# Ledger of designs, part 50: peptides against a protein of PDB entry 7SID

Target 1, 151 residues: chain A of PDB entry 7SID
Amino acid sequence: LHMYLMLLKELPGEEYPLPMEDVLELLKPLSNVCSLYRRDQDVCKTILNHVLHVVKNLGQSNMDSENTRDAQGQFLTVIGAFWHLTKERKYIFSVRMALVNCLKTLLEADPYSKWAILNVMGKDFPVNEVFTQFLADNHHQVRMLAAESIN

## One batch from the design tools (peptide; made by RFdiffusion4, then SolubleMPNN)

Design b2_p15_8_s1 (from b2_p15_8, 8 letters changed)
Fold by OpenDDE base, seed 3:
Structure b2_p15_8_s1 (fold): chain B 151 residues (1-151), chain A 15 residues (1-15)
Amino acid sequence: as target 1 above (151 residues)
Amino acid sequence: MDEQLEKEQQRFLNS
C-alpha cells in the first residue's frame, strides 16, 4: 500500500503530464486498493489527496482518444463510489474534504462536466451538480471549502 | 460505464 501511495504522490504536475499509458497502469489497481481500505478513514483520505495528481494528467490529454476515455472511466468509477458512500454517511469530514478537493480539481479541468460525470449503479451525476451538494454538508469546514471553490 | 467497471464499483460499494 505505502509504495502505491508513494507512486500516486510523486506524479508530476500539469507542467509535465505523464503519458496516458502510464496513467492507466497507475489507475488499474486503484479500485481494488480503495475497496480493501474503504473502512479506514485515514487511508481513504490519503488516497483521495494523492489522486489529485491524476486529475491534472487527465486534463492535459486528447479527450477524444480511447486511452483518455478509459483513464477517465477508471478514475470516475472510484470517485463515484466515494461519493455514494459519502451520501450514506460512511466517511468523516476529513475524507469528505479530500473528496471535495478532487471534485474541485475535476471542475477546473472540465467546468461544464462534459466528461466529468459520475456513474453510480447505472445513473449519471454531473460533477457540477454533485459538487453543489457539499454546500449543505453537516460539517462547517466542508461547507466552507465547497463555498470557496464556487467563487 | 462498461461492465468491468460496473463490477469493480459494485465490489467497492459492497466490500
Scores: peptide ipSAE 0.617, ipTM 0.940, DockQ to the pose 0.862
Fold by OpenDDE base, seed 4:
Structure b2_p15_8_s1 (fold): chain B 151 residues (1-151), chain A 15 residues (1-15)
Amino acid sequence: as target 1 above (151 residues)
Amino acid sequence: MDEQLEKEQQRFLNS
């Protein structure tokens, strides 16, 4: 876990995007790692904070390539699962804060949710629609963070 | 979403 988190942490941002092939290699273990630690709030928060760099890399890539679609799919699979479990009230506010930041970054890269669509249980949920739900979050800091993305 | 990703997500949700 530690080594994997270090790799995610050191991922270059928007200014220095990685080749999509490298992004794919980093994303392949992500779902499994998240699954193993889904009940650890601190680990989940850390993972979500680190994958912010992945979104920035995806946004700078050619969206028409097969590798880009594959990377997007692998990433959104994990985000969709975190969102679903959030709806089931499995995560404390600090994890939800990290998730909102991921969704915010996705909207910056894809404001119209052309590719940023969460698929959960065979149903599609555009991120721009999902994001508005956090404006009504039970925790004031989550609501404030979500509101900052609108104005 | 392809079948493999669906399977991985289901494993995540049921873990």
Scores: peptide ipSAE 0.616, ipTM 0.940, DockQ to the pose 0.836
Fold by OpenDDE base, seed 5:
Structure b2_p15_8_s1 (fold): chain B 151 residues (1-151), chain A 15 residues (1-15)
Amino acid sequence: as target 1 above (151 residues)
Amino acid sequence: MDEQLEKEQQRFLNS
C-alpha cells in the first residue's frame, strides 16, 4: 500500500501530463486497493487526495484515444463507488471533502459532463448533477467547499 | 460501463 500511495502522490499535475499508458498502469491496482481499505477513513482520504493528479492528467488527454477512454472508465468506476458509499453515510466529512475535490476537478475539466459520468449499478449520473447534492451536506465545510465550485 | 469494470465496482461495494 505504501509504495502504491507514494507512486500516486508523485504524479505530475496539469503542467506536466503523463503519457496515457503510464496513467493506465497506475490505475490498474486502484480498485483493488480501495476495496481492501474501504472501511479505513484515513486511507480513503489519502487515496482520494492523491488521485487528484490523475484527474488533472485525464483532463489534458486526447479524448479520441482508446487508452483515454479506458483510463476514464477505470477512474470513474472508483469515484462512483465512493459516491455511492457516501450516500450510504459510510464516510466522515474529511473523506467527503476529498471526494468533492475530485468531483470539482472533474467539472473543471468537463463542465458539461460529456465524459464525466458516474455509472453505479447500471445507472448513469452526470457529475454536474451529483455535485449539487453536496451543497446540502450535513457538514458545513463540505457545503462550503461545494459552494466554492459553483462560483 | 463494460462488464469487467462493473464487476470491479460491485466487488468494491460489497467488500
Scores: peptide ipSAE 0.617, ipTM 0.940, DockQ to the pose 0.859
Fold by OpenDDE base, seed 1:
Structure b2_p15_8_s1 (fold): chain B 151 residues (1-151), chain A 15 residues (1-15)
Amino acid sequence: as target 1 above (151 residues)
Amino acid sequence: MDEQLEKEQQRFLNS
């Protein structure tokens, strides 16, 4: 875990995008790691904070390539799971804050949710629609963060 | 989503 988190932390962002092949290699174990530590709030928060760089990197890629679509799918699968578990009240506010930041960066890269669509249990949820749900979050700071991102 | 991604997500949701 610690080694993987270190790799995520050191991932270049938008300013220095990685080749999509490298992004894919980093994303491959992500779902498994998240699954193993889904009940550890601190680990989940850390993971979500680090994968912000992945979103920034994806936004700089060629949207027409197979590798880009694959990377998007890998990433959105994990974000969709976090969102679903959030709806089931599995995560404290600090994890939800990190998730909102991920969704915010997705909207910055894809404001109209052309590719930023969460698929959970066979159903599609555009991120721009998902994001608005956090405006009604039970925690004040989550609502504030969401509100700041809409405008 | 393809079948592999669906399986991974389901494992995540059921872990």
Scores: peptide ipSAE 0.617, ipTM 0.940, DockQ to the pose 0.862

Design b2_p15_8_s2 (from b2_p15_8, 7 letters changed)
Fold by OpenDDE base, seed 1:
Structure b2_p15_8_s2 (fold): chain B 151 residues (1-151), chain A 15 residues (1-15)
Amino acid sequence: as target 1 above (151 residues)
Amino acid sequence: MKEQLEKEQQAFLNA
């Protein structure tokens, strides 16, 4: 886990994006790692904070390539799962804060949710619509973060 | 690919 988290942490940002092939290699084990630690709030928070770099990389890539679509799918699958479990009240505010930051970054890259769509159990949820739900979050810090993200 | 992603997501949700 720690080695994997370090790899995510050291992922180059927006200024120096990785080749999409490298992004895909990092994303492939992500779902499994999240599954193993889904009940560990601190690990989930850390994962969500580190995968912010993935969105930054995706935003600088060629959106028309098959590899880009694959990477988008891999990432959105995990975010969709976190969102679903959040709706089931499985995560504390600090994890939800990290999730909101991911969604914020997605909206910056794709403001109209052309590709940023969460598919959960066969149903599509555009991120721009999903994001607004956090404006009504039970925790004040989550609401504040969501509010500043749209203004 | 889509089917594989759905399977992975379901595994995550059921973990």
Scores: peptide ipSAE 0.636, ipTM 0.941, DockQ to the pose 0.943
Fold by OpenDDE base, seed 3:
Structure b2_p15_8_s2 (fold): chain B 151 residues (1-151), chain A 15 residues (1-15)
Amino acid sequence: as target 1 above (151 residues)
Amino acid sequence: MKEQLEKEQQAFLNA
């Protein structure tokens, strides 16, 4: 886990994006790692904070390429699962804060939700619609973070 | 690829 988290953290920013092939290799284990630690709030928060770098890389790529679509699918599968479990009240506010930051970054990269669509149990949920749900979150800091993203 | 992702997501949701 530690080595994997370090690799996520070391992902370069917007100035020097990684080749999409490298991003794909990094994303492949992500779902399994999240599944293994889904009940550990601190690990989930750390993972969500680190994958912010992935969103920045995905937003700079050609969305028409097969590798980009594959990487987007790998990432959105995990985000969709976190969102679904959040609706089931499985995560504390600090994890929800990290999730909102991921969704915010997705909207910055794809404000019209052309590719940023969460598919959960066969149903599609555009991120711009999902994001507005956090304006009514029970925790004030989550509401504030969501509100500042659209104001 | 889509089918594999759906299986992984379902495993995540049921873990």
Scores: peptide ipSAE 0.635, ipTM 0.941, DockQ to the pose 0.939
Fold by OpenDDE base, seed 4:
Structure b2_p15_8_s2 (fold): chain B 151 residues (1-151), chain A 15 residues (1-15)
Amino acid sequence: as target 1 above (151 residues)
Amino acid sequence: MKEQLEKEQQAFLNA
């Protein structure tokens, strides 16, 4: 886990995007890692914070290649699961904060939700619609973070 | 690919 998290942490920023092939390779184990630690709030928070770099790389891709779509799908699968479990009240505010940051970054990369659509149990949820739900979060810091993203 | 991702997501949700 620690080695994998380190790899995610060391991803370059928006100015130096990774090749999509590399992004895809990093995303392949992600779902499995998340599933193993889904009940560990601290690990989930850390994972969500680290995958922000992946979102930035996905957003910088101007190519509509198959690898890009695959990478987007891999990432959105995980985010969709975190969102669903959040709706089920499985995560504390700090994890929800990290999730909001991921969703914010997705909206910055894809403001019209062309590809940023969460599919959970066969239903589609555009990120722009999902994001607004956090404006009504029970925790004040989550609401504040969500509000900052709108303004 | 889509089916595989759905399977992985379901495993995540059921973990």
Scores: peptide ipSAE 0.633, ipTM 0.941, DockQ to the pose 0.951
Fold by OpenDDE base, seed 5:
Structure b2_p15_8_s2 (fold): chain B 151 residues (1-151), chain A 15 residues (1-15)
Amino acid sequence: as target 1 above (151 residues)
Amino acid sequence: MKEQLEKEQQAFLNA
């Protein structure tokens, strides 16, 4: 976990995107790592904060590439799982804050949800529709973050 | 979604 988190933390921002091959290699273990630590709120928050760099990298890539679509799928699989578990009230507000930031970044890269679509248990949920649900979150800071993101 | 990704997501949700 430690080494993997270090790799995520050291990812460059959107100004210096990584080759898609490197992004794919980094994303391959992500689902498994999240699964192992899904009940650790602090680890989940840390992972979600670090993968913001991945979203920024994906937004700068050629969306017509098969490798780009593959990377998007790898990432969205994990985000979809976090969203689903959030609906089941599994995560405290700090984790939900991190998730909202991921969704915000996705909307900035893809405002019309052309590729930013969460597939959970065989159903598709465009991120722009998912995002509005956090406007009614039980925690005031989550609502505020969601509100400022769409204004 | 790819079949493999669906399996991984399900494993995550069931963990």
Scores: peptide ipSAE 0.633, ipTM 0.940, DockQ to the pose 0.862

Design b2_p15_8_s3 (from b2_p15_8, 7 letters changed)
Fold by OpenDDE base, seed 2:
Structure b2_p15_8_s3 (fold): chain B 151 residues (1-151), chain A 15 residues (1-15)
Amino acid sequence: as target 1 above (151 residues)
Amino acid sequence: MEEELEKEQQRFLNS
């Protein structure tokens, strides 16, 4: 886990995106790692904070290639799961904060949710619609973070 | 969503 988290953290930023092939390699174990530690709030927070780099990388991809779609799908699968579990009140505010940051970054990359759509249990939830739900979050910091993204 | 992704997500949600 530690090594994987380090890899996520050390990803190049938006200004120097990784080749999509490398992104895919990074995303391959992500779902497994998340599933193993889904009940660990600190680990989940850390993962979500680190995958921000992935979101930025995906957002910089102007290619409608199979690899891009694959990477987007793999990432959104995980985000969708985190969102779903959040709705089930499984995560504390700090994890939700990290999730909101991910969603914010997705919206910046895809304001109209053309590809940023969370599919959970066969249902589609555009991120722009999902994001607004956090404006009503029980924790004030989550609401503020969400509101800052809207304004 | 692809079937494989659905499977992964379900595994996540049910883990």
Scores: peptide ipSAE 0.555, ipTM 0.921, DockQ to the pose 0.859
Fold by OpenDDE base, seed 1:
Structure b2_p15_8_s3 (fold): chain B 151 residues (1-151), chain A 15 residues (1-15)
Amino acid sequence: as target 1 above (151 residues)
Amino acid sequence: MEEELEKEQQRFLNS
């Protein structure tokens, strides 16, 4: 876990995008790691904070590439799971804050949710629609963060 | 690929 988190932390940002092939290699174990530590709030928060760099990389890629679609799919699968579990009240506000930041970054890369669509249990949820739900979050800081991101 | 992703997501949701 610690080694993987370190790799996520050291991932280059938007100014220095990685080849999509490298992004894919990093994303491969992500779902498994999240699954193993889904009940650890601190680990989940850390993961969500670090994967922000992945979103920045995905936003600069050629959307027509097979590797891009694959990377987007793998990433969105994990975000969709976090969102679903959030709706089931599995995560404290600090984790939800991190998730909102991920969704915000996705919207910056894809404001109209052309590719940023969460698929959960066979249903599609555009990120722009998902994001608005956090405006009604029970925690005031989450609501504030969501509100600041829309305008 | 989509089916594989669904299976991975289910493992996450059911863990």
Scores: peptide ipSAE 0.555, ipTM 0.923, DockQ to the pose 0.944
Fold by OpenDDE base, seed 3:
Order: structure tokens, then C-alpha cells, then sequence
Structure b2_p15_8_s3 (fold): chain B 151 residues (1-151), chain A 15 residues (1-15)
């Protein structure tokens, strides 16, 4: 786990995007890792904070390529699961804060939710609509972060 | 691919 988290953390920023093939390799174990540690709030927070770099890479690629669609699907599957469990009140505010940051970054890359759509149990949820729900979060810091992202 | 992703997500949700 530690080595994997280090890889996520040390990803280059927007100025030096990784090849999509490398992004796919990085995303491959992500769902499994999240599943294993879904009940560990600190690990979930750390994962969500680190995958921000992945979102930056996804937004700079040709959306028409199969590899890009695959990478987007892998990432959105995980984000969708975190969002669903959040609705079921499984995560504390610090994890929700990290999730909001991920959603914010997704909207920066795809403001109109053309590809940033969460599919959970066969239903589609555009990220812009999902994001709006955090404006009514029970924790003040989550509401504030969501509001700042909209303004 | 989509079916595989759905299975992975379901495993996540049920873990």
C-alpha cells in the first residue's frame, strides 16, 4: 500500500502529463486497493488526495481514443463508489472534503460533464449534478469547499 | 470492459 500511495503522490503535474498507457497501469489496481481499505478513513482520504494527479492527466488526453475512455472508466468507477458510500454516510467529513476536491478537478477538466459521468448500479449521474449535492452537506467545511468551487 | 468495471464497483460496494 505504501509504495502504491507514493507512486500516486509523486505523479507529475499538468505541465508534464503521463502517457495514457502509464495512467492505465496506475489505475489498474486502484479499485482493489480502495475496496480493501474502504473502512479506513485515513487511507481513503490519502488515496483521494493523491488521485487528483490522475484527473489532471485524464483531462489533457484525446477523449476519442480507446485508452482514454478506458482510463476514464477505471477512474470514474472508483469515484462513483466513493460517492455512493458517501450518500450512505460511510465517510467522515475529511474524506468527503477529498472527494469534493476530486469532483472539482473533474469539472475543471470537463465543465459540462461530457465524459465526467458517474455510473453507479446502472444509473448515470453527471458530476456537475453530483457536485451540487455537497452544497447541502451536513459539515460546514464541506459546504464551504463546495461553494468556493462554484464561485 | 463496462461489465468488468461494474463487477469491480460492486465488489467495492459490498466489501
Amino acid sequence: as target 1 above (151 residues)
Amino acid sequence: MEEELEKEQQRFLNS
Scores: peptide ipSAE 0.555, ipTM 0.923, DockQ to the pose 0.945
Fold by OpenDDE base, seed 4:
Structure b2_p15_8_s3 (fold): chain B 151 residues (1-151), chain A 15 residues (1-15)
Amino acid sequence: as target 1 above (151 residues)
Amino acid sequence: MEEELEKEQQRFLNS
């Protein structure tokens, strides 16, 4: 876990996008790591904060590439799981804050949710629709963060 | 790919 988190932390930002092949290699263990530590709020928050760079890389890539679609799918699978568990009240506000930041970054890259669609248990949920739900979050900081992203 | 991702997500949700 430690080494993986270090790799995520050291990812270049939007100004220095990685080759999609490298992004894919990084995403391969992501679901498993998240699954193993899904009950650890601090680890989940850390992971969500670090994968922000992945979202930026995905937005800079050729959308017609198979590798891009693969990377998007792997990433959105994890985000979808976090969102689903959030609806089940499994995560505290700090984790939800990190999730909102991920969703915000997705919307910046894809404002109309053309590819940013969460598929959970066979159902599709566009991120723009998912994002609006956080405007009604029980925690005021989550609501404020979500509201700041709308304008 | 889609089926594999679905299985991974289910494992995540059921872990």
Scores: peptide ipSAE 0.555, ipTM 0.923, DockQ to the pose 0.916

Design b2_p15_8_s4 (from b2_p15_8, 5 letters changed)
Fold by OpenDDE base, seed 3:
Structure b2_p15_8_s4 (fold): chain B 151 residues (1-151), chain A 15 residues (1-15)
Amino acid sequence: as target 1 above (151 residues)
Amino acid sequence: MEKKLQEEQEKFLNS
């Protein structure tokens, strides 16, 4: 786990994106790792913080390529799951903070939610719509972070 | 969502 997290952490920013093929390799085990540690709040927080770099890489690629669609799908699958479990009150505020940052980064890459759409249990939820829900979060820091992100 | 991704998400949600 720690080695995998280190790899995610070392991803370059938006200025120097990785080849999509490399992004795909990094995303491949992500869902499984999240599944194994879904009940560990600290690990979930760390994962969400580190995958911010993935969003930056996704936004710099050809949106019409197969590899880009694959990478986007794999990433959005995980984010959708975190969001769903958040609605079920499975995560503490620090994890929700990290999730909001991921959603914020997605909106920066895709302001109109052209591809940033969460599909959960067969239903589509545009990230811009999902993001506004955190304005009503029970924790003041989550609300504040969400509010800062839209201003 | 593709079938593969749906299965992975389901595993995540039910793990």
Scores: peptide ipSAE 0.610, ipTM 0.935, DockQ to the pose 0.827
Fold by OpenDDE base, seed 1:
Structure b2_p15_8_s4 (fold): chain B 151 residues (1-151), chain A 15 residues (1-15)
Amino acid sequence: as target 1 above (151 residues)
Amino acid sequence: MEKKLQEEQEKFLNS
């Protein structure tokens, strides 16, 4: 876990996009790591904060590339799972705030949810629609963060 | 959604 988190932390941001091949290698273990630590709120928060750089990288990539679509799919699968578990009230506000930041970054890259669509248990949920649900979050800080992101 | 991704997500959701 420590090594993986370190790799995520050291990822270049939007200013220095990674080759898509490197992004794919980084995303490969992500789902498994999240699964192992899904009940650890601090680890989940840390992971979500670090993967923000991945979203920024994906937003600058050629959308017509097969590797780009693959990377997007792998990332969205994990985000979709976090969102679903959030709906099941599995995560505290700090984790939800980290998730909102991820969704915000996705909307910045794809404001009309052309590719930013969460698929959970066979159903599609556009991120722009998912995002609005956090405006009604039980925690005031989550609502505020969501509201600031829309305007 | 690809079959592999579905399996990974299911594992995540049920872990």
Scores: peptide ipSAE 0.612, ipTM 0.936, DockQ to the pose 0.858
Fold by OpenDDE base, seed 4:
Structure b2_p15_8_s4 (fold): chain B 151 residues (1-151), chain A 15 residues (1-15)
Amino acid sequence: as target 1 above (151 residues)
Amino acid sequence: MEKKLQEEQEKFLNS
């Protein structure tokens, strides 16, 4: 886990995007890692904070390539799962804060949710619609973070 | 969503 998280942390951001092939290799283990540690709030927060760099890389890529779509799909699968479990009240506010930051970054890259669509249990949820739900979060800091993103 | 990704998500949600 530590080695994998370190690799995610060291990913170049928007200023220096990685080749999509490299992004794909880093995303492949992500779902399994998240699954193993889904009940550990601190690990989940750390994972979500680190994958922010992945979103920045995806936003700078050519959206027309098959590899880009594959990378987007792998990433959104994980984000969708975190969002679903959040709806089931499985995560404390600090994890939800990290998730909101991921969704905010997705909206910056794809404001109209052309590709940023969460598919959970066969249903599609555009991120721009999902994001508005956090404006009514039970924790004031989550509401404030969400509000700052749209003002 | 690809079948493989769907299976991975299901594993995540049910883990």
Scores: peptide ipSAE 0.613, ipTM 0.936, DockQ to the pose 0.836
Fold by OpenDDE base, seed 5:
Structure b2_p15_8_s4 (fold): chain B 151 residues (1-151), chain A 15 residues (1-15)
Amino acid sequence: as target 1 above (151 residues)
Amino acid sequence: MEKKLQEEQEKFLNS
């Protein structure tokens, strides 16, 4: 876990996007890692904070490549799971804050949810619709962060 | 969503 988190943390930002092949390699173990530590709030928060760099890379990628679609799918699968578990009240506010930041970044890259669609249990949920739910979050800081993301 | 991804998500949700 430690080594994997270090790799995620060291990902470059939007100014220096990674080759999609490298992004894919980093995403491959993500779902398994999240599954192992889904009940650890601190680890989940850390993971969500680190994958912000992945979202930034995906937003600048060429949508015409199979690798881009694959990377988007792998990432959205994990985000969808976090969102679902959030609805089940499994995560404290700090984890929800990190999730909102991920969703915000997705919307910045894809404001109309052309590709940013969460599929959970066979149902599609556009991120722009999912995001509005956090405006009614029980915690004031989550609501505030969500509101600030609306422009 | 691809079958493989669906299986991974299900494992995540039920872990």
Scores: peptide ipSAE 0.611, ipTM 0.936, DockQ to the pose 0.798

## One batch from the design tools (peptide; made by RFdiffusion4, then SolubleMPNN)

Design b2_p16_1_s1 (from b2_p16_1, 9 letters changed)
Fold by OpenDDE base, seed 2:
Structure b2_p16_1_s1 (fold): chain B 151 residues (1-151), chain A 16 residues (1-16)
Amino acid sequence: as target 1 above (151 residues)
Amino acid sequence: SEVEKNLQELKDLIEN
């Protein structure tokens, strides 16, 4: 886990994105890692914080290739799961904060939600719509973070 | 879709 998290953290910035093939390789174990540590709030927070780099990489991809779509899909799968479980009140505020940051970054990368769409139970939820829900979060810091992102 | 399938699988793994 530690090594994997370190790899996520040390991804190149948006100025020098990783090849999509490398992003895909990095994303492959992500769902398994998330599932394994799903009940560890601190680990979940850390994962969400580190995958921000993945979002930045995905956002810099100007190619509408199969690999890009695949990577986006795999990433959105994880985000969608965390969002869904968040709605079910499974995560503490610190995890939700991290999730909001992910969503914020997604919006920055895809302001029009062309690809940043969470599919949950067969329904599509554009990230911008999902994001606004956190304005009504029970925790004030989550609300503030969400509000700051809109302004 | 594959994404939907993966999402459901992940949700199942996380919730169980």
Scores: peptide ipSAE 0.031, ipTM 0.680, DockQ to the pose 0.108
Fold by OpenDDE base, seed 4:
Structure b2_p16_1_s1 (fold): chain B 151 residues (1-151), chain A 16 residues (1-16)
Amino acid sequence: as target 1 above (151 residues)
Amino acid sequence: SEVEKNLQELKDLIEN
């Protein structure tokens, strides 16, 4: 886990995007890691903080390639899972804060949610609609972060 | 690559 998290952390951002093939390799174990540690708040927070680099990298890539769509799909599966568990009140505010930051970054890359769509339980949820739900979060800091992100 | 190898090893550990 530590090694994997370090790799995610060291991923180049928007300044120097990686080849999509390399991004795919980094994403391959992500779903399994997230699933295994879904009940560990600290690990989930760390994962969400580090995958911000993935979003920034994806935003600079050619969206027309099959590899790009594949990478987007793998990433969105993970984000959708975290959002789903958030709706079930499984995560503390600090994890939700990290999730909001991921959603914010997704919206910066895809403001109209053309590809940033969460598929959960067979239903599609555009990230721009999902994001606004955090304006009504039970925790003050989460609401404030969400509000600051759209202002 | 070495990165790919390490990631595959991690994945194998999780899946097994």
Scores: peptide ipSAE 0.023, ipTM 0.436, DockQ to the pose 0.051
Fold by OpenDDE base, seed 5:
Parts: sequence; C-alpha cells; structure tokens
Structure b2_p16_1_s1 (fold): chain B 151 residues (1-151), chain A 16 residues (1-16)
Amino acid sequence: as target 1 above (151 residues)
Amino acid sequence: SEVEKNLQELKDLIEN
C-alpha cells in the first residue's frame, strides 16, 4: 500500500501530463485498494489527496482516445464509490474535504460535466450537481471549501 | 482481466 501511494503521489500535474497508458497502469490497483481500505479514514484521505494528480492528467488528455475514456471511467467509479459512502455518512469531515477537492478539480477540467458524471446504483449524477450538495454539509469547513470552489 | 474484476467489486460495493 505504501509503495503504491508513493507512486500515485509522484504523478505529475497539469504542467507535465503523463501518457494515458501510464495513467491506466497506475489506476489498475486503485479500485482494489479503495475497496480494501474503505473503512480506514486516514488511508481514504490519503488516496483522495493523491488522485488529484490523476484528475489533472485526465483533464489534459485527448478526449478522442479510447484509453482516455477508459481511464476516466475507472476514476469516476472510484469517486462515485466515495460519494456513495459519504451519503451513507461513513466518512469524517477530513475525508469529505479531500473528496470536495477532487470534485473541484474535476469541475475545473470539465465545468459542464460532459464526461464528469458519477454513476451510482444505476443512476447518473453530473459532478456539478453533486458538488452543490456539499454547500449544505454539516461541517463548516466542508461548506466553506465548497463555497470557495464556486467563487 | 484482473482490473475488470476489481472494478466490478467496487461497483458491487456501491450497489450493496
């Protein structure tokens, strides 16, 4: 786990996007890791903080690439899972903060939610609509972070 | 593939 998280952390951001093939390789273990540690708040927070680099890479990729669509799908599935568990009140505020940052970054890359759509329990939820729900979060810091994202 | 299996497991987590 530690080694994987370190590799994920080393992903370059917007300035130097990785080839999509490399992004896909990094995403392969992600769903398994997230599932295994879904109840560990610290690990979840760390994962969400590190995958911000993945979001930035996905936003800089060619939308016509099949690999890009595959990577987007895999990533959005993970984000959707965290969103779902958040709705079930499974995560503390610090994890929700990290999730909001991911959603914010997604909106920066796709402000109209053309591809940033979460599929949860067979239903589609555009990220721009999902994001607004955090404006009513029970924790003041989460609300503040969400509010800053739309200013 | 193993990746597809892991993805399905995550989806199953969401559905349950």
Scores: peptide ipSAE 0.025, ipTM 0.624, DockQ to the pose 0.213
Fold by OpenDDE base, seed 3:
Structure b2_p16_1_s1 (fold): chain B 151 residues (1-151), chain A 16 residues (1-16)
Amino acid sequence: as target 1 above (151 residues)
Amino acid sequence: SEVEKNLQELKDLIEN
């Protein structure tokens, strides 16, 4: 886990994106890792903080390629899972803060939610619509972060 | 690559 988290953390920024093939390799174990540690709030927060680099890489690629769609799908599956569990009140505010930051970064890459759509239990939720729901979060810091992100 | 080997090792630990 720690090695994997380090790999996520050390990804280059949007100025020097990784080849999509490398992004795909990095994403392969992500769903399993998230599933295994879904009950550990600290690990979930750390994962969400580190996958911000993945969003930056995805935003710099050709959105029409098969590899890009595959990478987007795998990433959105993870974000959708965290979103779903958030709706079930499974995560504390610090994890929700990290999720909001991920959603913010997604909107920077895809402001109109052309590809950033969460599919949860067979229903589609555009990230821009999902994001606005955090404006009504029970925790004041989550609301503030969401509000700052849309200003 | 080393990254691929590390990721595969991690997957093996999780799945097995």
Scores: peptide ipSAE 0.029, ipTM 0.444, DockQ to the pose 0.049

